# Peptides against a protein of PDB entry 8PQO: the designs that were tried, part 8

Target 1, 252 residues: chain A of PDB entry 8PQO
Amino acid sequence: VLLKEYRVILPVSVDEYQVGQLYSVAEASKNETGGGEGVEVLVNEPYEKDGEKGQYTHKIYHLQSKVPTFVRMLAPEGALNIHEKAWNAYPYCRTVITNEYMKEDFLIKIETWHKPDLGTQENVHKLEPEAWKHVEAVYIDIADRSQVLSKDYKAEEDPAKFKSIKTGRGPLGPNWKQELVNQKDCPYMCAYKLVTVKFKWWGLQNKVENFIHKQERRLFTNFHRQLFCWLDKWVDLTMDDIRRMEEETKRQ

## One batch from the design tools (peptide; aimed at target 1 C93 T95 I110 I212)

Design b1_p10_4_s2 (made by RFdiffusion4, then SolubleMPNN; from b1_p10_4, 4 letters changed)
Fold by OpenDDE base, seed 4:
Structure b1_p10_4_s2 (fold): chain B 252 residues (1-252), chain A 10 residues (1-10)
Amino acid sequence: as target 1 above (252 residues)
Amino acid sequence: PLNMYELFKL
């Protein structure tokens, strides 16, 4: 098991982020060729558990069309089906990813708290001390180009170049996080993303767990760069506007 | 609602 807490600081409020996240997910999904292909939504309903109230989703990602033919032919039954169970109780979210074939030998869990701070809280997910000591804290800086793979870099998604016309935020210089403290009118938040990866195959555990973390970090980095650079597209949207957009997207 | 993890290009 490999645990890392990714801390993503953004020059947006927790309330703004709720809109921006939903917009950016929808926009990113539209930009992906075949985004809806092979995704089955089994459950999408409100839930209430232990004082947590939100939306529960269960999705299956069928990867049969997304892998090479030889992989599909050799893959055991259920090996190419990924289950995603998500509990969205913003500002808290939990996602659990499992595989039918690997069962208990594979787990990705992503637990996110969105807090109105600069990533300074320790153990925001309230882990036991023995578990918390094994968590690596990883700061993602959306303005740091060195954290972006060259193949993922787009100038229109570069926070160091973007300036929001609507809010005046950006561009984000090298010291933007320190400068935020002095800008009383600029909101900020941190997304604390505790990622638990379990891959119990002897000889491959560390390799696969580290690989998954690398992919998660890449995803979080690129997504939050997009979210910020799309600020002018979503900052004036309401949650009702987002819901309409989601409904329109479901009809396509 | 699309979750961020729908962006997994596996």
Scores: peptide ipSAE 0.074, ipTM 0.803, DockQ to the pose 0.435
OpenDDE base, seeds 1, 2, 3, 5: peptide ipSAE 0.066, 0.071, 0.063, 0.072; ipTM 0.797, 0.803, 0.794, 0.801; seeds 2, 3, 5 fail the geometry check

Design b1_p10_4_s3 (made by RFdiffusion4, then SolubleMPNN; from b1_p10_4, 6 letters changed)
Fold by OpenDDE base, seed 4:
Structure b1_p10_4_s3 (fold): chain B 252 residues (1-252), chain A 10 residues (1-10)
Amino acid sequence: as target 1 above (252 residues)
Amino acid sequence: PLDMSSLFKL
């Protein structure tokens, strides 16, 4: 098991982020060719449990079409089906990813708290002290180009170049976080993403767990760069606007 | 609704 807490600081409010996240997910999904292929939505409903209210989703990702034929032919039954269960009770979210074949030997869990701070809270997910000692805190700086793979880099998604016309935020220089503290009118938040990865196969555990974390980090980095650089597209949208856009997208 | 989990579309 490998745990890392990714802390993504953004010059947006927690309330803004709710809109921006949904917008950016929608846009990112549109930009991914075949993004809906092989995705089965089993459940998408409101839930209420233990005082937590939100949206629950259960999706299956059928990877059969996304792997080479020889992999598909050799893969055990269920090995290419990934289940994703998500509880979105913003500002708290939880996603659990499992595989039918690996069962308890595979888990990706992503728990996110969105807080109006600069990533300074320790153990926001309230792990036991012994468990928390094993969590690596990883700060993602959306302005740091060195954290972006060259193949992922787009100038239009570079926070170090972007200037929001609507908000005046950006570009984000090397010291943007320090400067933000001095700007009382600029909101900020941190997404604390506790990622738990378990891949319990002897000889491959560390390799796969580290690989998954690398992919998650990459995803979070790119996504939040996009989210910020798309600020002018979503900052004036309401949640109702987002819901309407989601419904319109489902009809297409 | 799309959530961030949709970004995990492999």
Scores: peptide ipSAE 0.070, ipTM 0.810, DockQ to the pose 0.361
OpenDDE base, seeds 1, 2, 3, 5: peptide ipSAE 0.068, 0.068, 0.043, 0.048; ipTM 0.809, 0.811, 0.759, 0.774

Design b1_p10_4_s4 (made by RFdiffusion4, then SolubleMPNN; from b1_p10_4, 5 letters changed)
Fold by OpenDDE base, seed 4:
Order: C-alpha cells, then sequence, then structure tokens
Structure b1_p10_4_s4 (fold): chain B 252 residues (1-252), chain A 10 residues (1-10)
C-alpha cells in the first residue's frame, strides 16, 4: 500500500472550484476521443451516511475497446472492467476504484477535501497517527512548468501565461502563492487529495503502486492547470448552469 | 459528476 496526499493550491475560492471542477471535467471529457464509450452507469443517486450528504455514483468502465486486441484476447474475465464508486459530498469527495478480476488485490482510493487555505493543514483526512506518518505530502504547483511533461504541455493551458480577463487573476509567477497572502481580494484554496493505492501482486506491488501515483499526479497537475486557464469560461456560471450543461451532455 | 477514470486517457 502506498499513500500520498497531493495538495493542489489554486487562486480560486472553494465555491468557485465547485463550478470550475464540474465544468473542467465536462470539457476534458468532450476533448477525449470516444468520450462515454464503454462507460456503464449502474447507480446515480443521492445518499446520506453519518451526516455526509451527497451524490453516490457507481460506474463500470469497460476497457475492452480501449486496449490492443492481443491484450483483450489474453485478459482474464473481468480484468478489463473497472468499477468506480464515488461519494460526492462537496467540499468532500471519495472515489474508490476496483477491478473485478483482482478483487481485494487492487484498490485506488481518492479522498479529497477542499479547504480555503494554502495547503497548511496536516492530516485533514483524520487518519490514525500510525497511518498518517506513512503519508507523503506532495505539493502540486500549477505554475511550475517543470512539473509538466513536455507531451502534456499546451501554451493555452499554462498558468504562467494565462491572465483571466474576468477576474484579473494570473499570470502566475514563481512566487504566486506567496503573493496571494498579500492580495486580500484574491481567493485561494487547497484541494487535499489523499490517494491510497494497493496492488497486492508479489514482485509488482511497488512498481505498479508508484506508477499509479505517477499517473494520478500527472492527471491532477494537468487538470488543475486546465481548470485555472479556463477560469473565464466557467467563473460566471452557476451550479444550475453546470447541471444544465451536464443534462445536455447526457443527451448526446 | 466527477469521473476520475474518464480523465484517465484509458
Amino acid sequence: as target 1 above (252 residues)
Amino acid sequence: PLNFFELFKL
């Protein structure tokens, strides 16, 4: 098991982020070829548990069409079906990813708290002290070009170049986080993403767990760069606007 | 809703 807490600081409010995240997910999904293909929604319902209220989703991602033919032919039954269970109770979210074939031997859990701070809270997910001491805190700086793979880099998604016309935010220089403290009119938040990865195959555990974390970090970095650089597209949208857009997307 | 795996280019 490998645990890391990714802390993504953004020059947006927690309330703004709720809109921006949903918009950016929808936009990113539209930009991917074959969006929605092989996704089965089993459950999409409100939930209430232990004072947590939100939306529960259970989706299956059927990867059979997304892997090479030889992989599909050799893959055991259920190996290409990934289950995603998500509890979205913004500003808290939990996602659990499992695989039918690997069962208890594979888990990705992503738990996110969105807080109006600069990533300074320790153990925001309230882990036991013995577990918390094994968590690596990883800060993602969306303005840091060195954290972005060359193949992922787009100038239109570079926070160091982007300036929001609607809000005046950006471009984000090397010291943008320190400068935020002095800018009373600029909101900020941190997304604390505790990622738990379990891959219990002997000899491959560390390799696969580290690989998954590398992919998660890459995803979080690119996504939040997009979210910020798309600020002018979503900052004036309401949650009702987002819901309308989601319903329109489901009809396509 | 947030679909993390949709963000994975899988």
Scores: peptide ipSAE 0.064, ipTM 0.799, DockQ to the pose 0.548
OpenDDE base, seeds 1, 2, 3, 5: peptide ipSAE 0.060, 0.062, 0.053, 0.059; ipTM 0.791, 0.800, 0.785, 0.791; seed 2 fails the geometry check

Design b1_p10_5 (made by RFdiffusion4)
Pose (drawn by RFdiffusion4):
Structure b1_p10_5 (pose): chain A 252 residues (1-252), chain P 10 residues (1-10)
Amino acid sequence: as target 1 above (252 residues)
Amino acid sequence: NELALKRAAA
């Protein structure tokens, strides 16, 4: 099983990231016809354990209505049921994604620490030493064009071409992280996203784990580029504003 | 997509 820690250094604060990531998930999913239908909340409760106080959820995403009929008929029972178990104790969160048919043999786990630093901490997740020694650290720079697939590139989602009206932050050059250390004002943070991918069937552990990690890097990059370029849309929101927009979207 | 975005936002 392969583990990688993706460090996403951002010119926002940890407080700001919480609002921005909630807004961005909802906004990026605003054009998807077929969003919300098929989402099933099995469990939604508070939890507390040894310093980590938060909210636990167990949700199922039924994809039967979103795939062609032949896919629904051919799919083994439960293969189209995607389980997400989430522990949200921001600035720490854990999510575990499984498939009902694959049980625990296909698993994607993301454990994230959101810290007010420039991604300089080592083993921020406190792994056992030998296990930590086998974790590749992968840095995601949202200003670096070379880290974006050309088919993914959108000028309107390019931090190198965006300046915030409300904050004046951006555009981001190759030295933006260096200018952060030399700066006393603009906030910054790093999301330490430790990703574990497990695929235990058919001897395809390596191929699937690698494919999933490449896709997770691509998604983390595109998502956080979008997040920064949408600063003007969400930077003035509070958490109460976010919860209100959630309840609003709940009516339908 | 929504689920993938949640992973990115994690």

Design b1_p10_5_s1 (made by RFdiffusion4, then SolubleMPNN; from b1_p10_5, 7 letters changed)
Fold by OpenDDE base, seed 4:
Structure b1_p10_5_s1 (fold): chain B 252 residues (1-252), chain A 10 residues (1-10)
Amino acid sequence: as target 1 above (252 residues)
Amino acid sequence: MELLYRLAGT
């Protein structure tokens, strides 16, 4: 098991982020070829449990069409079915990813708190002290180009070049976080993403767990760069606008 | 990548 807490600081408010996140997910999905292909939504309903209230989703990602034929033919039954269970109780979110074949030997859990701070809170997910000692805190700087793979880099998604016309935010220079503290009128938040990865297979555990973390980090980095650079597209949208966009995307 | 983006949004 490998745990890392990714901390993504953004010059947006927690409330703004809710809209921006949903918009950016929808937009990113549109930009991906074959959007929605192989995705089965089993459940999508409101939930209330232990004082947590939000939206619960259960999706199956059928990866059969996403892998080479020889992999599909050799893969054990259920090996290419990924289950995603998500509890969205913004500003808290939890996603649990499992695989039918690996069962309890495979887990990706992503727990996110969105807080109006600069990523300074320790153990925001309230882990036991012994468990917390083993969590690596990883700061993602959306303005740091060195954290972006060359193949992922797009100039139009570079926070160091983008300036929001609607808000005046950006571009984000090397010291943008320090400067943000002095800008009383600019909101900020941190997404604390505790990622738990378990891949229990002898000889491959560490390799796969580290690989998954690398992919998650890459995803979080690119996503939040996009989110910020798309600020002018979503900052004036309402949640109702987002819901309409989601419905339209589901129909495509 | 779509899967990953959806995961990021939840």
Scores: peptide ipSAE 0.054, ipTM 0.793, DockQ to the pose 0.703
OpenDDE base, seeds 1, 2, 3, 5: peptide ipSAE 0.048, 0.048, 0.053, 0.052; ipTM 0.772, 0.773, 0.795, 0.784

Design b1_p10_5_s2 (made by RFdiffusion4, then SolubleMPNN; from b1_p10_5, 7 letters changed)
Fold by OpenDDE base, seed 2:
Structure b1_p10_5_s2 (fold): chain B 252 residues (1-252), chain A 10 residues (1-10)
Amino acid sequence: as target 1 above (252 residues)
Amino acid sequence: MELLYQLAGT
């Protein structure tokens, strides 16, 4: 089992992020159309459990083309169907990813708290001390070009180059986070993403777990760079606007 | 990897 807490600081408010996240997901989904990997939504419904209210989704991802060859070789045909169960009770979200073939031997759990801070809270997910000591905190700096793979880099999605016309935010220089605290008119938040990866297969555990974390980090980095650079596109949208956009995307 | 719902809101 490998645990890391990814902390993504953004120059947006928690409330803004809710809109931006939905917009960016919808937009990203449009851009990924035709990728050959099917996403099947089995369930998408509101839920209420233990006082938590939100949206529950159950999706199946076909990841045949998204995994390394060594993973594909280890998985029987059809074993790369990944079930994602997600509970979105923003500002708290939980996603549990499982595989039918591996059952209890495979788990990806992503738990996210969105907090109006600069990523300074320790153990926001309230793990036991023994568990928390094994969690690596990983800061994702959306302005740091070195954290982006060359193949993923797009100038139009570079926070270090982007300037929001509507908000005046950006570009994000090397010290943007330090400067942010002194900018009274610029909100900020941190997405604390506790990612638990379990791949219980002798000889491959570390390789696969680290690979998954690498992919998650890559995903989080690219997504939040997009989210920020698309600020002017979504900052004035309402939740209703976003919901309509999401529905339109689902129809494609 | 496919975009996870964790990155999405509701």
Scores: peptide ipSAE 0.048, ipTM 0.785, DockQ to the pose 0.314
OpenDDE base, seeds 1, 3, 4, 5: peptide ipSAE 0.046, 0.048, 0.045, 0.046; ipTM 0.778, 0.774, 0.771, 0.779

Design b1_p10_5_s3 (made by RFdiffusion4, then SolubleMPNN; from b1_p10_5, 6 letters changed)
Fold by OpenDDE base, seed 4:
Structure b1_p10_5_s3 (fold): chain B 252 residues (1-252), chain A 10 residues (1-10)
Amino acid sequence: as target 1 above (252 residues)
Amino acid sequence: MELEYRRAGT
């Protein structure tokens, strides 16, 4: 098991982020070729459990069409079905990813708290001390180009170049986080994403777990760079606007 | 890998 807590600081408020996240998810999905293919929504309903209240979703991602034929032919039953269970109780969210074939041998859990701070809270997910000491804190700086793969880099998604016309935020210089504390009118938040990865196959645990973390970090980095650079597109939207957009997208 | 950043359906 490999645990890392990714801390993504953004010059937006927790309330703004709720809109921005949903917008950016939708936008990113539109930009992805074959987005949504093979996705089966089993459950999408409100939930109340253990003091949490939010939306529960259970999706199956059927990857059969996304792998080479020979892989599909050799894959055991259920190996290419990924289950995603998500509890969205913003500002808290939990996602659990499992695989039918691997069962208990595979787990990706992503638990996120969105807090109005600069990523300074320790153990925001309230892990036991013994567990917390094994968590690596990883700060993602959306303005740091060195954290972006060259193949992922787009100038229009570079926070170091973007200037929000509507809010005046950006561009984000090398010391933007330090400067932010002196900008009383600029909100900020941190997404604390505790990622638990388990791949319990002897000899491959560390390699696969590290690989998955690398992919998650990559995704978080790119996504939040986009979210910020799309600020002018979503900052004036309300949650009702987002819901309407989602409904319109579903009808397409 | 984080699938929550993807929409359901095409």
Scores: peptide ipSAE 0.101, ipTM 0.834, DockQ to the pose 0.189
OpenDDE base, seeds 1, 2, 3, 5: peptide ipSAE 0.096, 0.099, 0.097, 0.100; ipTM 0.831, 0.833, 0.831, 0.832

Design b1_p10_5_s4 (made by RFdiffusion4, then SolubleMPNN; from b1_p10_5, 7 letters changed)
Fold by OpenDDE base, seed 2:
Structure b1_p10_5_s4 (fold): chain B 252 residues (1-252), chain A 10 residues (1-10)
Amino acid sequence: as target 1 above (252 residues)
Amino acid sequence: KELLYQLAGT
């Protein structure tokens, strides 16, 4: 098991982020070829549990079309089906990813708290001390070009170049986080994303767990760079606007 | 490209 807490600081408010996140998800989905291909939504309903109230989704990602034919043919039954169960109770979110074949031997859990701070809270997910001591805190700086793979880099998605016309935020210089404290009119938040990865397969555990974390970090980095650079596109949208956009995206 | 998880449902 490998645990890391990714802390993504953004020059947006927690309330703004809710809109921006949903917009960016929808927009990113539109930009992806076959974004909905192989996705089966089993459940999408409100839930209330242990004082938590939100939206529960259960999706299956069928990866058969995403792998070479020979892999599909050799893959054990269920090996190419990924289950995603998500509890969306913003500002808290939890996602549990499992695989039909590996069962308890595979887990990706992503728990996110969105807080109006600069990523300074320790153990925001309230882990036991013994567990918390094994968590690596990883700060994602959306302005840091060195954290972006060359193949992922786009100038139009570079926070160090982007200037929001509507809000005046950006570009984000090397010391933007430190300067943010003194900018009274600029809100900020941190997404604390505790990622638990378990891949219990002898000889491959560390390799796969580290690989998954690498991919998650890459995803979080690129996504939040987009989210910020798309600020002018979503900052004036309402939640109703976002919901309409999501529905339109689903139809594509 | 990686799948974007935590796709908020409506």
Scores: peptide ipSAE 0.049, ipTM 0.784, DockQ to the pose 0.253
OpenDDE base, seeds 1, 3, 4, 5: peptide ipSAE 0.044, 0.048, 0.049, 0.049; ipTM 0.770, 0.780, 0.783, 0.783

Design b1_p10_6 (made by RFdiffusion4)
Pose (drawn by RFdiffusion4):
Structure b1_p10_6 (pose): chain A 252 residues (1-252), chain P 10 residues (1-10)
Amino acid sequence: as target 1 above (252 residues)
Amino acid sequence: HELLLKRAAA
């Protein structure tokens, strides 16, 4: 099983990241016809354990209505049921994704620490030493064009070409992280996203783990580029504003 | 897609 820690250094604060990520998930999913239908909340409750106080949820995403009929008929029972178990104690969160048919043999776990630093902490997740020694640290720079697939590139989602009206932050050059250390004002943070991918069937552990990690890096990059370029849309929102928009979207 | 975005935001 392969583990990688993706460090996403951002010119926002940790407080700002919480609002911005929630807004961005909802906004990026605004054009998807077929969003919300098929989402099933099995469990939604508070939890507390040794310093980590938060909210636990167990949700199922039924994909039967979103795939062609033949896919629904051919799919082994439960293969189209995607389980997400989430522990949200921001600035720490854990999510575990499984498939009902694959049980625990296909698993994607993301454990994230959101810290007010420049991604300089080592083993921020406090792994056992030997296990930590086998974790590759992968840095994601949202200003670096070379880290974006050409088919993914969108000028309107390029931090190198965006300046915030409300904050004046951006555009981001190759030295933006250096200018953060030399700066006393603009906030910054790093999301330490430790990703574990497990695929235990058919001897395809390596191929699937690698494919999933490449896709997770691509998603983390595109998502956080979008997040920064949308700074004017969400930076003035509070958490109460976010909860209100959630309830609003709940009516339908 | 929503689920993927949630993973990215995680």

Design b1_p10_6_s1 (made by RFdiffusion4, then SolubleMPNN; from b1_p10_6, 5 letters changed)
Fold by OpenDDE base, seed 5:
Structure b1_p10_6_s1 (fold): chain B 252 residues (1-252), chain A 10 residues (1-10)
Amino acid sequence: as target 1 above (252 residues)
Amino acid sequence: MELLYQLAAT
């Protein structure tokens, strides 16, 4: 088991992020090759449990069409079906990813708190001390180009070049986080993303767990760069606007 | 296709 807490600092408020995240997820999904092909939504309903209230979703990602034929032929039954269960009780979110074939030998859990700070809180997820001491804190700087793979880099998604016309935020220089303290009118937040990865197969545990973390970090970095650079597209939208957009997309 | 994270709707 490998645990890391990714801390993503953004020059937006917690309330703004709720809209921006949903917009950016929708936009990123549209830009993905194949779109929604192979995605099956089993459940999408409100939930309430132990004082936590939000939206629950259960999706299956069928990867059969996304891998070469020889992989499909060699893959065990259920190995290419990924289940995602998500509980969205913003500003708290939890996602659990499992595989039909691996069962208890495979788990990705992502727990996120969104806080109006600069990523300075320790153990925001309230882990036991023995567990917390093994968690690596990883800061993602959306303005740092060195954290982006060359193949992923796009100038129009570079926070160091983008300036929001609607809000005046950006471009983000190398000391942008420190300068936020002096900018009283600019909101900020941190997404604390505790990622737990478990892969129990002997001999491959560390290799696979580290690989998954590398992919998650890459995903978080690129996503939040996009979220910021798309600020002018979503900052004036309301949650009602987002809901309407989702309903319209669902009908198509 | 790259897996996206925390795709729960509101």
Scores: peptide ipSAE 0.045, ipTM 0.769, DockQ to the pose 0.319
OpenDDE base, seeds 1, 2, 3, 4: peptide ipSAE 0.046, 0.043, 0.042, 0.043; ipTM 0.774, 0.766, 0.762, 0.766; seeds 1, 4 fail the geometry check

Design b1_p10_6_s2 (made by RFdiffusion4, then SolubleMPNN; from b1_p10_6, 6 letters changed)
Fold by OpenDDE base, seed 1:
Structure b1_p10_6_s2 (fold): chain B 252 residues (1-252), chain A 10 residues (1-10)
Amino acid sequence: as target 1 above (252 residues)
Amino acid sequence: KELEYQRAGT
């Protein structure tokens, strides 16, 4: 098991982020080839449990069409089905990813708290002390180009170049996080993303767990760079606007 | 790619 807490600081409010995240997910999905191909939505309903209230989703990603024929032919039953269970109780979210074939030997869990701070809270997910001492805290700086792969870099998605016309935020210089404290008109937040990866196959555990973390970090970095650089597209939208956009996308 | 963000299906 490998645990890391990714802390993503953004010059947006927690309330703004709720809209921006949903918009950016929708926009990124439109830009990806294949869209919802192979995605089955089993459950999409409100839930209330243990004082947590939100939206629960259960999706299956069928990867049969996304792998070479020889892999598909040799894959055990259930090996190419990924289950995603998500509890969205914003500002808290939890996603659990499992595989039918690997059962308890494979788990990706992502638990996120969105807080109106600069990533200064320790153990925001309230882990036991013994567990918390094994968590690596990783700060993602969306303005740091060195954290972006050259193949992923786009100038129009560079926070160090972007200037929001609607809000006046950006561009983000090397000291942008420190400067936030002195800017009365710029809200800020941190997404604390505790990522738990378990891959219990002998000889492959460390390799696969580290690989998955690398991919998650890459995803978080690129996504939040986009989210910020798309600020002018979503900052004036309401949650009702987002819901309408989601319904329109489902019909296509 | 966007699994963590509850990517919408078609």
Scores: peptide ipSAE 0.081, ipTM 0.805, DockQ to the pose 0.232
OpenDDE base, seeds 2, 3, 4, 5: peptide ipSAE 0.069, 0.060, 0.065, 0.068; ipTM 0.800, 0.796, 0.811, 0.812; seed 4 fails the geometry check

Design b1_p10_6_s3 (made by RFdiffusion4, then SolubleMPNN; from b1_p10_6, 6 letters changed)
Fold by OpenDDE base, seed 3:
Structure b1_p10_6_s3 (fold): chain B 252 residues (1-252), chain A 10 residues (1-10)
Amino acid sequence: as target 1 above (252 residues)
Amino acid sequence: MELLYELAGT
């Protein structure tokens, strides 16, 4: 098991981020190659549990069309089906990713708290001390080009070049986080993403767990760069506007 | 394989 807490600081409020996140997810989904091909939505409903209220989704990603024929033919039953269960109780979110074949031997869990701070809280997910001491904190700086793979880099998604016309925020210079503290008119938040990766197959645990974390970090980095650079597209949207966009995305 | 964005949030 490998745990890391990714901390993403953004020059937006927690309330703004709720809109921006949903917009950016919808927009990213439109840009995906093949769209929603192979995605089955089993459940999409409100939930209430232990005082937590939100939206629960259960999706299956069928990878049969995404692998070569010989892999599909040799794959055990359920090996190419990935289940994503998500609980969105913003500002708290949880996603659990499992595989039908691997069962208890595979888990990706992503738990996120969105807080109106600069990523300074320790153990925001309230882990036991013994567990918390094994968590690596990883700061993602959306303005740092060196954290972006060359193949992922787009100038129109570079926070160091973007300036919001509607809010005046950006571009984000090398010391933007330090400067933000003195800018009373600019809100800020941190997304604390605790990522738990478990891959228990003998001889492959460390390699696969580290690989998955690398992919998650890449995903979070690119997503939040997009979210910020799309600020002018979503900052004036209402939640009703977002819901309409989500419905349109589902139809594609 | 294509890296999919997490679709948590409605």
Scores: peptide ipSAE 0.052, ipTM 0.782, DockQ to the pose 0.298
OpenDDE base, seeds 1, 2, 4, 5: peptide ipSAE 0.061, 0.046, 0.065, 0.043; ipTM 0.794, 0.776, 0.796, 0.768; seeds 1, 4 fail the geometry check

Design b1_p10_6_s4 (made by RFdiffusion4, then SolubleMPNN; from b1_p10_6, 6 letters changed)
Fold by OpenDDE base, seed 4:
Structure b1_p10_6_s4 (fold): chain B 252 residues (1-252), chain A 10 residues (1-10)
Amino acid sequence: as target 1 above (252 residues)
Amino acid sequence: KELLYELAGT
C-alpha cells in the first residue's frame, strides 16, 4: 500500500472550485476522443449517510476495447472491468476504484477535502497517527512547468502565461503563492487529495503502486492547470449551467 | 479520458 496526499493550491475559492471542477471535467471529456466510451453508469443517485449528503455514482469502465486484442484475449474474466464508486459530498469527495478480477488485491482510493487554505493543514483526512506518518505529502504547483510532461504541455493551459480577464488573476509567477497571501481580495483554496493505492501482487506491488501514483499526479497537475486557465470560461457559470452542460455531453 | 471522473466523483 502506498499513500500520498497531493495538495493542490489554487487561486480560487472553494465555492468557485465546485463550478470550475465540474466544468473542467466536462470540457476535458469533450476534448478527449471517445470520451465515455466503454463506460457503464450503474448508479447515479443522491445519497445520505452518517451526516454526509451528496451524489453517489457507480460506474464500470470496460477496457476491452482500449487494450490490444492479444491482451483482451489473454485477460482473465473481469480483469478489464474497473469499477468506480464515487461519493461526491462537496467539499468532500471520495472515489474508490476496484477491479473484478483482482478483488481485494487492487484498490485505488481518492479522498479529497477542499479547504480555504494554502495547504497547511496536516492530516485533514484524520488518519490514525501510525498511518499518517507513512503518508507522503506532495505539493502540486500548477505554475511549475517542470512538473508537467513535455507531451502534456500546452501554452494555453500554462498558468504562468494565463491572465484572467474576468478576475484579474494570473499569470502565476514563481512566487505566486507567497504573493497571494498578501492579496486580500484573491481567494485561495487547497484540494487535499489523499490517494491510497494497493496492488497486492508479489514482485509488482511497488512498481505498480508507484506507477499509479505517477499517473494520478500527472492527472491532477494537468487538470488543475486547465481548471485555472479556463477560469474565464466557468467563473460566471452557475451550477445549473454546469448541469446542462453535463447533460449535453452525455448525449454526444 | 475516463480518469477525469476520479477528480469530481461525478
Scores: peptide ipSAE 0.079, ipTM 0.810, DockQ to the pose 0.387
OpenDDE base, seeds 1, 2, 3, 5: peptide ipSAE 0.060, 0.057, 0.064, 0.059; ipTM 0.795, 0.788, 0.797, 0.794; seed 1 fails the geometry check

